# Designs tried in a protein design run: peptides against a protein of PDB entry 6O8C. Part 36

Target 1, 262 residues: chain A of PDB entry 6O8C
Amino acid sequence: VGLRYEKISLPKIHPRYDLDGDASMAKAVTGVVCYACRTASTLLLYQELMRKGVRWLVELVKDDYNETVHKKTEVVITLDFCIRNIEKTVKVYEKLMKVNLEAAELGEISDIHTKLLRLSSSQGTIESSLQDISSRLSPGGLLADTWAHQEGTHPRDRNVEKLQVLLNCITEIYYQFKKDKAERRLAYNEEQIHKFDKQKLYYHATKAMSHFSEECVRKYEAFKDKSEEWMRKMLHLRKQLLSLTNQCFDIEEEVSKYQDYT

## One batch from the design tools (peptide; aimed at target 1 R16 Y202)

Design b2_p19_3 (made by RFdiffusion4)
Pose (drawn by RFdiffusion4):
Structure b2_p19_3 (pose): chain A 256 residues (1-92, 99-262), chain P 19 residues (1-19)
Amino acid sequence: VGLRYEKISLPKIHPRYDLDGDASMAKAVTGVVCYACRTASTLLLYQELMRKGVRWLVELVKDDYNETVHKKTEVVITLDFCIRNIEKTVKVVNLEAAELGEISDIHTKLLRLSSSQGTIESSLQDISSRLSPGGLLADTWAHQEGTHPRDRNVEKLQVLLNCITEIYYQFKKDKAERRLAYNEEQIHKFDKQKLYYHATKAMSHFSEECVRKYEAFKDKSEEWMRKMLHLRKQLLSLTNQCFDIEEEVSKYQDYT
Amino acid sequence: EIEEEFEKFVEEQEKEEEE
């Protein structure tokens, strides 16, 4: 979804010299830039937080991986150990009652369990190579896409907002005077140009740098999320597959 | 683009002053 904010544009700046109109215009412009500035700050937060989160979520899946491999090895030393019971030089030269019967069916399941465990390790390694630092789930898009604190985009907007704010404040004073001396009228007319220039620059900067990069980060994250849930579903299927093996071995562990 | 828009705004302001 991303941040739901309203898109607010600069009002039309009428060219006449009008102390009342210019004051009301400057106030409206300052307001729009504040919203743009404040919104630009939250976009940076959502990115910075997203990144802190993705970094953390990746490490958590590594814990779910290590937890699973810890039990896969924990169970193999039971399969290979309980196979050493019913399938060693102890169990099974002509013989008819030497145990080749109904227990041989369990030895068959345990052979298929030990072999099927083989491809578990093959798939388990494949997900480790995606969780690895250079793998195809590395959060490299996270540090490339979108804006950063080092970009100083908020304080760049803030610098322009200050220019605009100082002018508005002066325009209030001018409106209060109802008439401006000669030189002051001219200065006021120039500051009106400056105000428009600063505002359009701040607005276009908000659009082409903050929002554009933010959306690019937003789409990269939706793409990366699909890959993530797809890997988490696979790792989970490998975890359950182990508990199954533990379950089907903990039955045959108790013999007579 | 911002410069062109700013020039157009300055020309409109000068026309208003002349009128």

Design b2_p19_3_s1 (made by RFdiffusion4, then SolubleMPNN; from b2_p19_3, 7 letters changed)
Fold by OpenDDE base, seed 5:
Structure b2_p19_3_s1 (fold): chain B 262 residues (1-262), chain A 19 residues (1-19)
Amino acid sequence: as target 1 above (262 residues)
Amino acid sequence: SIEEEYKKFEEEMKKVEEE
């Protein structure tokens, strides 16, 4: 579940010169951009934590894969050994049949041999599945975690710092507007400065909101979407590995039934 | 877009300053 944040927008800014209104507007803008800074920081932290989680999960799945491969290898060895023993037995019985031994026993052993060969064939399917999983987890594979390093926002982007600079500029103007409000009336030159500062305020605010939306929120959402998709795929992969492991156990169990004949 | 809104605002501010 991703972090919830409120959609923020700049308050309506009126072009009319109004000391009271301008101070109030500046206060509101300061609040909005302050929220953007805090939100950007939180979103960044979330992504960094998720990246750690992704790395952890990759290692976990790799361990699962290795365990499955190990189990598969064990079963293959056991199965091959059993097949070789049964084949030796079949050869002995075939020689004995030349001396009028009961065909029924040979038939049973031959059937077991056929079943074991079928099981051996199924190992090929398991192997191919494991190879597919390995390819998907490998660098450049579909489940590689390279996206986690590419998508989203990073500390190196300095988005929070950039927003903080803009916030500082906005805050300075806000404090000036508070002073202007207290004066009730400004001289002509001071009024012109106030108007100019109002334009600067709007510029900084617009820049901050654009940066927040395009560089912070948008990239975060992209990261979130990718992470959710990747997580689903990884969970599915783990289920596949479990299925393959179970298949190996099933084969091992079947082979164990025939060990008494070897 | 926010940029378009800013441009509109600048134009309006200019009009107010000319009055």
Scores: peptide ipSAE 0.029, ipTM 0.594, DockQ to the pose 0.657
OpenDDE base, seeds 1, 2, 3, 4: peptide ipSAE 0.019, 0.019, 0.026, 0.028; ipTM 0.567, 0.530, 0.602, 0.599

Design b2_p19_3_s2 (made by RFdiffusion4, then SolubleMPNN; from b2_p19_3, 5 letters changed)
Fold by OpenDDE base, seed 1:
Structure b2_p19_3_s2 (fold): chain B 262 residues (1-262), chain A 19 residues (1-19)
Amino acid sequence: as target 1 above (262 residues)
Amino acid sequence: SIEEEYEKYVKEMEKEEEE
């Protein structure tokens, strides 16, 4: 998971005045910073999409949780009802035994009662598990999505725009260097301007690449790692919810076997 | 590639200038 991008680096910038070399270098720098700008944009887009996905998944899991809770509640009601009915039946049979009725039927009903009570006890475990899941999903919980808003790069950071500005400056210098190359020889003043522009180019390029690396790539990688971890945990949680739901169904099915005795 | 990205950039820039 995550976007693959090519690691890029600036070409070597030689301090020597060379119109041909400087033009070529400037072209290469322009290309590199252009790639950085576009990559930064792509990385930002990915993160924004992931944030939307995170929000979506949170809501989905909350819905799953609520459904599970609902099912659990239904089973509890059904189970309690069955237990009450069986208890009434037991009382009736106990009274009848005083009148020489066979103990076999009472034994069977008593066994059913015991089984139902065991099923009832298992509900406590399900409830505890649901509470745990709820706590994990709650604000401040272990599966809170606050990281998605904090980690990574954001549109408000204006990283792409900043890189674009630098790219524009670099591109302008490149085109000038292309012209300078075409002139083959510059007058002293123009030569000095060229040299200064070369310094500016270097400055802009370095700034761009530093910004790209530190503020775009590094933060993206951190976001990616956290997102992957969080997603795995969320998927696992969904599986847990499904398991709990299935347990509720199993209990319900078991209870249904005894309803004929009530 | 970096070269391809550059070419795209130049093309986009030229387009913007024509607008």
Scores: peptide ipSAE 0.032, ipTM 0.601, DockQ to the pose 0.026
OpenDDE base, seeds 2, 3, 4, 5: peptide ipSAE 0.022, 0.021, 0.019, 0.032; ipTM 0.582, 0.492, 0.490, 0.599; seed 3 fails the geometry check

Design b2_p19_3_s3 (made by RFdiffusion4, then SolubleMPNN; from b2_p19_3, 10 letters changed)
Fold by OpenDDE base, seed 4:
Structure b2_p19_3_s3 (fold): chain B 262 residues (1-262), chain A 19 residues (1-19)
Amino acid sequence: as target 1 above (262 residues)
Amino acid sequence: KIEEEYEEYKKEMEEEEKK
């Protein structure tokens, strides 16, 4: 879920000379561009916070991965030890079978051996899954966080500052237009300056809106979309790790049942 | 694009001044 912002648009800027209309228009433009500046700042802050969150989540998942690997390794050691002990026991009983002794016990131990080998095979599947997860978390993997540094807007882009400069220019013209309105009528030279300033206002306003839309909003939306997609994948990955951990515990529990034969 | 629109606006302004 990303930040909500209101879609903004510039008021229509008529070329007609009208002191009252121009002052009102300039006020509206100032308001719109001011909103754009504030919104751009908020969107930037959100993205920076999300980038921190992404880094945090990556570390968390890496920790989960390492814990799962550790647990898997522990189970493998225990399982291998149990298998070796059972194999030794099987060999002893096979020798006894040559004299027709302990046939029932040998059958039971042989069945346990078969079960343990199946568990060992399942460990191979867990290992493959962990390797897949590792590859996905690795640089260049499907769950790499490189997108967080590439997508969206960054402080280095200076978007807020650029918009603020334009806002300052627009605000200055607005205040002048308020004064012009108060004069009710302008001398010829002042009228020409007013018209020229109106052109400047148009230029600054359209530049601000274009910059806001293309360099702030569009990039933010792209970042948001990628963030949401990546987050879903990461959460799914955590569930997979939990599943693998539980499988390791299940195997450990099953192996513990056979330790009496070791 | 912005420059083109600006030039168009400037032309419109000039036309209004001629009225």
Scores: peptide ipSAE 0.160, ipTM 0.788, DockQ to the pose 0.917
OpenDDE base, seeds 1, 2, 3, 5: peptide ipSAE 0.070, 0.154, 0.151, 0.145; ipTM 0.679, 0.781, 0.781, 0.777; seed 1 fails the geometry check

Design b2_p19_3_s4 (made by RFdiffusion4, then SolubleMPNN; from b2_p19_3, 8 letters changed)
Fold by OpenDDE base, seed 5:
Structure b2_p19_3_s4 (fold): chain B 262 residues (1-262), chain A 19 residues (1-19)
Amino acid sequence: as target 1 above (262 residues)
Amino acid sequence: SIEEEYEKFLKEMKEEEEK
């Protein structure tokens, strides 16, 4: 589950010159942009932690894959050995039948041979499945973790720093507006400066909110969605590996029943 | 969009200054 954040919006800014209102508005804007900075930082941290988790999970699944491959290889060797032994036995019995020995024993051994060959055929399916999994985990595969490096926000983007610069500009104007409010009335030139600063404040705030929404939130949401999808696929893959492992154990167990005949 | 709102605000500010 991703981090929850509150949707933020700029307060309504009135074009009318009002020292009290402008100070209050500037305070509110400062608060909103401050929240954006903190949120952006938190979202970035979350993504970095998730990237570490993704790398960890990839290594874990690779280990699972290697273990499954090892088990499969072991079973193949055992099965092939058993088949070769049974084939030798069949040949011996066929020679003995030429001398009128009981056909019943040959029939049983022949049936075992047929069963073993069927098991050997099933190994091909397991191999194909493992190859598919390997291809999916390989670079450029469907389950590659390249998306984790591409999607979302990164420290190198300097989004938090950019927002902080804008916040500093806004905060400076807020402090000036607080002083202006205390004066109760401004001279004409000071009033014009106040009006101009109000425009600047709105500009910085708009830029901050746009940057936050488009470069921080949107990219984070994309990363989150991609990570959730990828995680589901990885979990499914682990289940597939477990299934393949179990199939190998089942085959091994069945082969062990026939080893007494070899 | 926020940008459109800003442009609207600038227009309103100009109109208010002309009063």
Scores: peptide ipSAE 0.027, ipTM 0.568, DockQ to the pose 0.675
OpenDDE base, seeds 1, 2, 3, 4: peptide ipSAE 0.021, 0.024, 0.022, 0.022; ipTM 0.570, 0.570, 0.557, 0.515

Design b2_p19_4 (made by RFdiffusion4)
Pose (drawn by RFdiffusion4):
Structure b2_p19_4 (pose): chain A 256 residues (1-92, 99-262), chain P 19 residues (1-19)
Amino acid sequence: VGLRYEKISLPKIHPRYDLDGDASMAKAVTGVVCYACRTASTLLLYQELMRKGVRWLVELVKDDYNETVHKKTEVVITLDFCIRNIEKTVKVVNLEAAELGEISDIHTKLLRLSSSQGTIESSLQDISSRLSPGGLLADTWAHQEGTHPRDRNVEKLQVLLNCITEIYYQFKKDKAERRLAYNEEQIHKFDKQKLYYHATKAMSHFSEECVRKYEAFKDKSEEWMRKMLHLRKQLLSLTNQCFDIEEEVSKYQDYT
Amino acid sequence: VEEEFEEFVEEQEEAEEEE
């Protein structure tokens, strides 16, 4: 979804010299830039938070991986150990009652369990190579896409907002005077140009740098999330597959 | 942006002349 904010544009700046109109215009412009500036700050927060989260979530899946491999090895030293019971040089030269019967069906399941465990390790390694630092789930898009604190985009907007704010405040004063001396009128007319220049610059900066990069980061994250949930589903299927093996071995562990 | 600003300055000058 991303941040739901309203897109607010600069009002039309009429060219006449009008102390009342210019004051009202400057106030409206300052307001729009504040909204743009404040919104630009939240966009940066959502990115910075998203990056802290993706970093953390990746490490958590690594814990879910380590937890699973810790049981896969924990169970193999039971399969290979309980196979050493019913399938060693102890169990099974002509013989008819030497145990080749109904227990031989269990040794069959245990062989298929030990072998099927083989491809578990093959798939388990494949997900480790995606969770690895260079793998195809590395959060490299996270440090490339979008804006950063080092970009100083908010403070850059803030510098322009200050220019605009100072002018608005002066335009209030001018409106209060109802008439401006000669030189002051001219200065006021120039400051009106400056205000428009600063505002359009701040607005276009907000658009082409903050929002554009933010949306690019937003789409990269939706793409990366699909890959993440797809891997988490696979790792989970490997975890359940182990508990299954633990379950089907903990039955045959108790013999007579 | 620069072209819009120049146009805005021309419109302001025309408005001053009309006045």

Design b2_p19_4_s1 (made by RFdiffusion4, then SolubleMPNN; from b2_p19_4, 10 letters changed)
Fold by OpenDDE base, seed 1:
Structure b2_p19_4_s1 (fold): chain B 262 residues (1-262), chain A 19 residues (1-19)
Amino acid sequence: as target 1 above (262 residues)
Amino acid sequence: LEEEYKKWLEEMEEEERRE
């Protein structure tokens, strides 16, 4: 899971003045920083897509929650209705017992009543579980998605643009070094300029790599790790909701067995 | 050129402080 990228490093920069070597080095540096720009862009895109996915999943889980709550409510109504009917029946049979009617039927109905009351108690547990899930999904809860806006890199950071500026500077120096190489030998002043440009190249390259590593890669990795953890938790929560829904169905099915006595 | 380089470095450091 996640984008695979290669760890990039700057080529070794030799302090010695060498037109051929410097041109080759500059080319390599340009390539590395270019890769950094592209990678940064890709990493940013991935994160933006993941943020959309996170939002989508939150809405999906909220829908699942609402459906579960709805089902639970339906079962509670049905169960309460059944309990009330059984209670009425119990009262009728108790009155009939005063007239020496068969005690066996009353015993059976009383047992059903007891079972229904137990089922009603289980609904309380489901309610508590739903409340817990609701709290976890709420703002500030353990499954809040606020992290998605805080972690990682964002378009507003302009990391790609910053890297592109540095790349442009590096590329300019590279083209100059290519020209210098073609001259084979530089005059003293030109040589000094070349040496100075080499230092500039090093500076820009180092700045680019530091920015890429610290502001792009590191933050991306943090985002990725957090997103994976959060995603696992959300999927688990969804499974819990499904379990609760199934419990409601099971209760409803059991209650249906006793509806014939009402 | 060394002086120019030093000046350039100083400018770059100032730019970094403004960011």
Scores: peptide ipSAE 0.049, ipTM 0.636, DockQ to the pose 0.042
OpenDDE base, seeds 2, 3, 4, 5: peptide ipSAE 0.040, 0.044, 0.043, 0.048; ipTM 0.629, 0.635, 0.633, 0.640

Design b2_p19_4_s2 (made by RFdiffusion4, then SolubleMPNN; from b2_p19_4, 10 letters changed)
Fold by OpenDDE base, seed 1:
Structure b2_p19_4_s2 (fold): chain B 262 residues (1-262), chain A 19 residues (1-19)
Amino acid sequence: as target 1 above (262 residues)
Amino acid sequence: IEEEYKKWLEEMEEEEKKE
């Protein structure tokens, strides 16, 4: 679940010269852009933490994979050993049967041999599944984490810093408008400067909001969606590995039942 | 003021290109 943030918008800017209104507007704009800066920082932090989590999960799944492969290998060795022993026993009984021994025991051993061969075949399926998992985890595979480095916002983008610069400009104008309001009336030249600064404030504010929306929020949402999808797939993969491990244990247990016949 | 604003905008656009 991604971070929740509030949708922010700039207040309406009235074109009319009004010292009180302009000061209030500037204050509101400052607040909105300040929120954008803080939000951008939080969104960035979240993404950085998620990237760490992604890397961690990749390593965890790789460890799970290696453990499963190890277990599979162990079972294969055990199974092959058991098969070889049963085959030797079958040969001995076949020789004895020529000397009028009951065929019932040979039939039982032959059935066990057949069962073991079936288990051996199932190991092939497990191997194929492991290979598929390996391919998915490999570089360029469907579960590669390359997206985590590409999607979203990064510290190198300097989005927070850029927004902070704009916020500083806006804040400066706001403080001036607060002073202007206190003067109650401005001389002609100061009035013209005020009007000009109001336009500057609008410019900085719109630039900040555009940057926030397009470069911070949009990219964050894309990252979030991608991360959720990827995470779900990775968790499913872990479940698959667990299933394969359990299958190996089941085979091992079944093989152990027949070890007494060797 | 409009002319000064236009000049200012042009300056800002030029600064953005340098970044």
Scores: peptide ipSAE 0.066, ipTM 0.629, DockQ to the pose 0.041
OpenDDE base, seeds 2, 3, 4, 5: peptide ipSAE 0.054, 0.058, 0.059, 0.059; ipTM 0.619, 0.624, 0.624, 0.628

Design b2_p19_4_s3 (made by RFdiffusion4, then SolubleMPNN; from b2_p19_4, 9 letters changed)
Fold by OpenDDE base, seed 4:
Structure b2_p19_4_s3 (fold): chain B 262 residues (1-262), chain A 19 residues (1-19)
Amino acid sequence: as target 1 above (262 residues)
Amino acid sequence: IEEEYEEWLKKMEEEEEKE
């Protein structure tokens, strides 16, 4: 869910000299560029907050990964210990069978041994999955957060400040046009200045809107799209880690059933 | 006034090239 902003456009600027129309137009332009400035600030803030959130989520997932690895290691130790004990028991029973045919107990222990070996093989699959996850989270991996630093707008771009400067210029012209309107009629020189200022206003407004659209909105949308995709992948990864953790618990529970034979 | 406008435009273009 991204920030909602309204699509803004400049009002039509007529070349005709009209003090009332020009003042109204300048007011509208001021409003549009003011909105652009505020929106740019909001979009920047959102991206900065999202970058913090991305970093937080990366650390959270790394913690989940480490916990899963720890649990896996614990299970491996327990499983290996159980396998070694069962193997010793099998050897003892094999020796006893040479003297007394206790075939039924040996069969049961042998079956347990086979099951434990299967669990050990499944542990190898868990290990490979964890390695894959680690590679994906590593620098240069598919889930690296490098995009968050590259994509979108940044405070260093000074987009808000640039727009504010243009807004100030436009606002100054607007206030002059309000004064001009109040005079109802301008002398020739003042009329020429008014026409010149109208061209300046057009220039500043166009520059502001181009900057807003190309350097603020477009980059924000790109950042938003990448962030949504990345977040979806990260959430899926967390689910995978949870699944692996549950598999480790399942193996541990199964191994615990055989500890009575050790 | 037209000359001043052209000079202003030229200045604005030069400032954009410096950025």
Scores: peptide ipSAE 0.037, ipTM 0.578, DockQ to the pose 0.040
OpenDDE base, seeds 1, 2, 3, 5: peptide ipSAE 0.036, 0.033, 0.035, 0.035; ipTM 0.580, 0.573, 0.578, 0.578

Design b2_p19_4_s4 (made by RFdiffusion4, then SolubleMPNN; from b2_p19_4, 12 letters changed)
Fold by OpenDDE base, seed 2:
Structure b2_p19_4_s4 (fold): chain B 262 residues (1-262), chain A 19 residues (1-19)
Amino acid sequence: as target 1 above (262 residues)
Amino acid sequence: MEKDYEEWLKKMEEEEKKE
């Protein structure tokens, strides 16, 4: 899961003045920093897409939760109605039993009443589970999506733009070094400029690679790890909701068997 | 990184003195 990228490193920069070597080195540096810029852009895009996915998943799970709550409520109403009807019937038969009538039927109805009360107790457990899920999904809960807005890299950080600026500086020096190479020999002043530009190139390149590693890659990896953990928890929660829904259906089915006695 | 750059600069200066 996640984008794969290649680990990149700067080529070795030799301190010796060498027009051919310096041009080749500058070309290689340009390539590496260009790759870093493109990779940073791709990593940013991935994170933005994942943030959208996270928001979508949260809404989906909230919908699932609401459906489960509605089903639970329906079952509770049905169950309570059935219990009340059975209780009324029990009272009638108890009165009749005082006159030594219908004792066998009273036993059966009492057993049904006991079973319904057990089902009612099970509903309490479902309610508690739903409350727990609600708490976890609530703002500040364990499954809050606040991390998605905090972790990783963001467009506002302007990491890609910063890298692009450095790349532009490096590219300009590379083109100059290419020209210098074509001249085969530089005048003293031009040679000094070349040496100075080589220092600038090193500075820009190291700054670019440091920024890429520390601000782009590291933060991306942290985002990726956190997203994977969060998604696993969310999927588990969805399974819990499904289980609760199924329990509600099971209770409803069982209650339906006793409706003929009411 | 700054230390590495400073070391690199020193090496460059030393190479320039040898030329």
Scores: peptide ipSAE 0.033, ipTM 0.544, DockQ to the pose 0.792
OpenDDE base, seeds 1, 3, 4, 5: peptide ipSAE 0.020, 0.023, 0.028, 0.023; ipTM 0.506, 0.500, 0.549, 0.564

Design b2_p19_5 (made by RFdiffusion4)
Pose (drawn by RFdiffusion4):
Structure b2_p19_5 (pose): chain A 256 residues (1-92, 99-262), chain P 19 residues (1-19)
Amino acid sequence: VGLRYEKISLPKIHPRYDLDGDASMAKAVTGVVCYACRTASTLLLYQELMRKGVRWLVELVKDDYNETVHKKTEVVITLDFCIRNIEKTVKVVNLEAAELGEISDIHTKLLRLSSSQGTIESSLQDISSRLSPGGLLADTWAHQEGTHPRDRNVEKLQVLLNCITEIYYQFKKDKAERRLAYNEEQIHKFDKQKLYYHATKAMSHFSEECVRKYEAFKDKSEEWMRKMLHLRKQLLSLTNQCFDIEEEVSKYQDYT
Amino acid sequence: SHVDYSSYEGVENKEPTFP
């Protein structure tokens, strides 16, 4: 979804010299830049948080991986050990009662369990190569896409907002005077141009740098999330497959 | 012409909606 904010544009700046109009105009412009500035800050937060989260979630799946491989090896030293019981040089030269019967069916399941465990390791390694630092789930998009604190985008907007704010405050004073001396009138008219210049610059910066990069990060994250849930479903299927083996071996472990 | 800026009142204090 991303941050739901309203898109607010600069009002039309009328060209007449009008102390009341210019004051009301400057106030409205300052407000729009504040909203743009504050919104630009939240966008950066959402990114910085997203990134802290993706970093963390990746490490958690590594814990779910290590937890699973820790039980896959824990169970193999039971399969290979209990196979050494019913399938060693002890169990099974002519013979008719030497155990080749109903227990031979269990030895068959245990052989298929030990072999099926083989491709578990093949798939288990494949997900480790995706969780690895250079793998195809590495959070490389996270440091490339979107804006960063080092970009100083908020404080760049803030510098412009200060210019605009100082002018508005002066325009209030001018409105209060109802009439401006000669030089002061001219200065006021120039500051009106400066205000418009600063505002359009701050607004276009918010659009083309903060929002544009943010949306690019947003789409990269939705694409990376699909890959992530897809891997997590696979790792889970490998974990359950182990508990199954543990379950089907913990039955045959108790013999007579 | 007189341009009305009243539609921008309160814009300074508007906040985005957090989902």

Design b2_p19_5_s1 (made by RFdiffusion4, then SolubleMPNN; from b2_p19_5, 7 letters changed)
Fold by OpenDDE base, seed 2:
Structure b2_p19_5_s1 (fold): chain B 262 residues (1-262), chain A 19 residues (1-19)
Amino acid sequence: as target 1 above (262 residues)
Amino acid sequence: EEVDYSKYDGVEDKQPIFP
């Protein structure tokens, strides 16, 4: 579940010159942009943590894969050994049959041989599945984690710093407007400066919020969506690996039943 | 809906936002 954040908007900026209203508006704008800065920082941190988690999960799944491959290899060795022993036994009995010995025991051994060969054929399916998983985890595969480095926001983008610069400009204007309010009335030149600063405030605020929305929030949401999809696929893959491991254990158990005949 | 901007009191917390 991704971070929840509140969608905020800038207050309306009234064109009328009003020292009290302008100070209040500037305060609100400062607050909104400050929130945007904090939110952008939090979203960035979340993504960085998620990237770490992605890398961790990849390694975990690779370990699971290797364990499954190892188990599969053990089973193949055991199965092949058992098959070879049974085949030797069959050959011995066939030779004995040529000397008019009863065929009943040969039938049982032959049936075991057939069962073992069936088990051996199932190993091909397991191998194919493992190869598929390996291909998906490989560089350029469907489950590659390259997206985690491409999508979303990164520290190198300096989004938080860019927003902070704008916030500083806005805050400076706010403090001036607070002073202007305290003066109750401004001289003509000061009034003109106030009006210009109000325009600057609007410009900085709009730029900040646009940057926040387009470069922080939008990219974060895209990252979140991709991460959720990827995570689901990875978890499914882990379940597949577990299933394959269990199949190997089942085969091993079945083979163990026939070891007394070898 | 009047957004209560008082909740966004960002002026006093000049702490540097570290990513």
Scores: peptide ipSAE 0.072, ipTM 0.740, DockQ to the pose 0.128
OpenDDE base, seeds 1, 3, 4, 5: peptide ipSAE 0.055, 0.046, 0.055, 0.055; ipTM 0.733, 0.725, 0.731, 0.735; seed 4 fails the geometry check

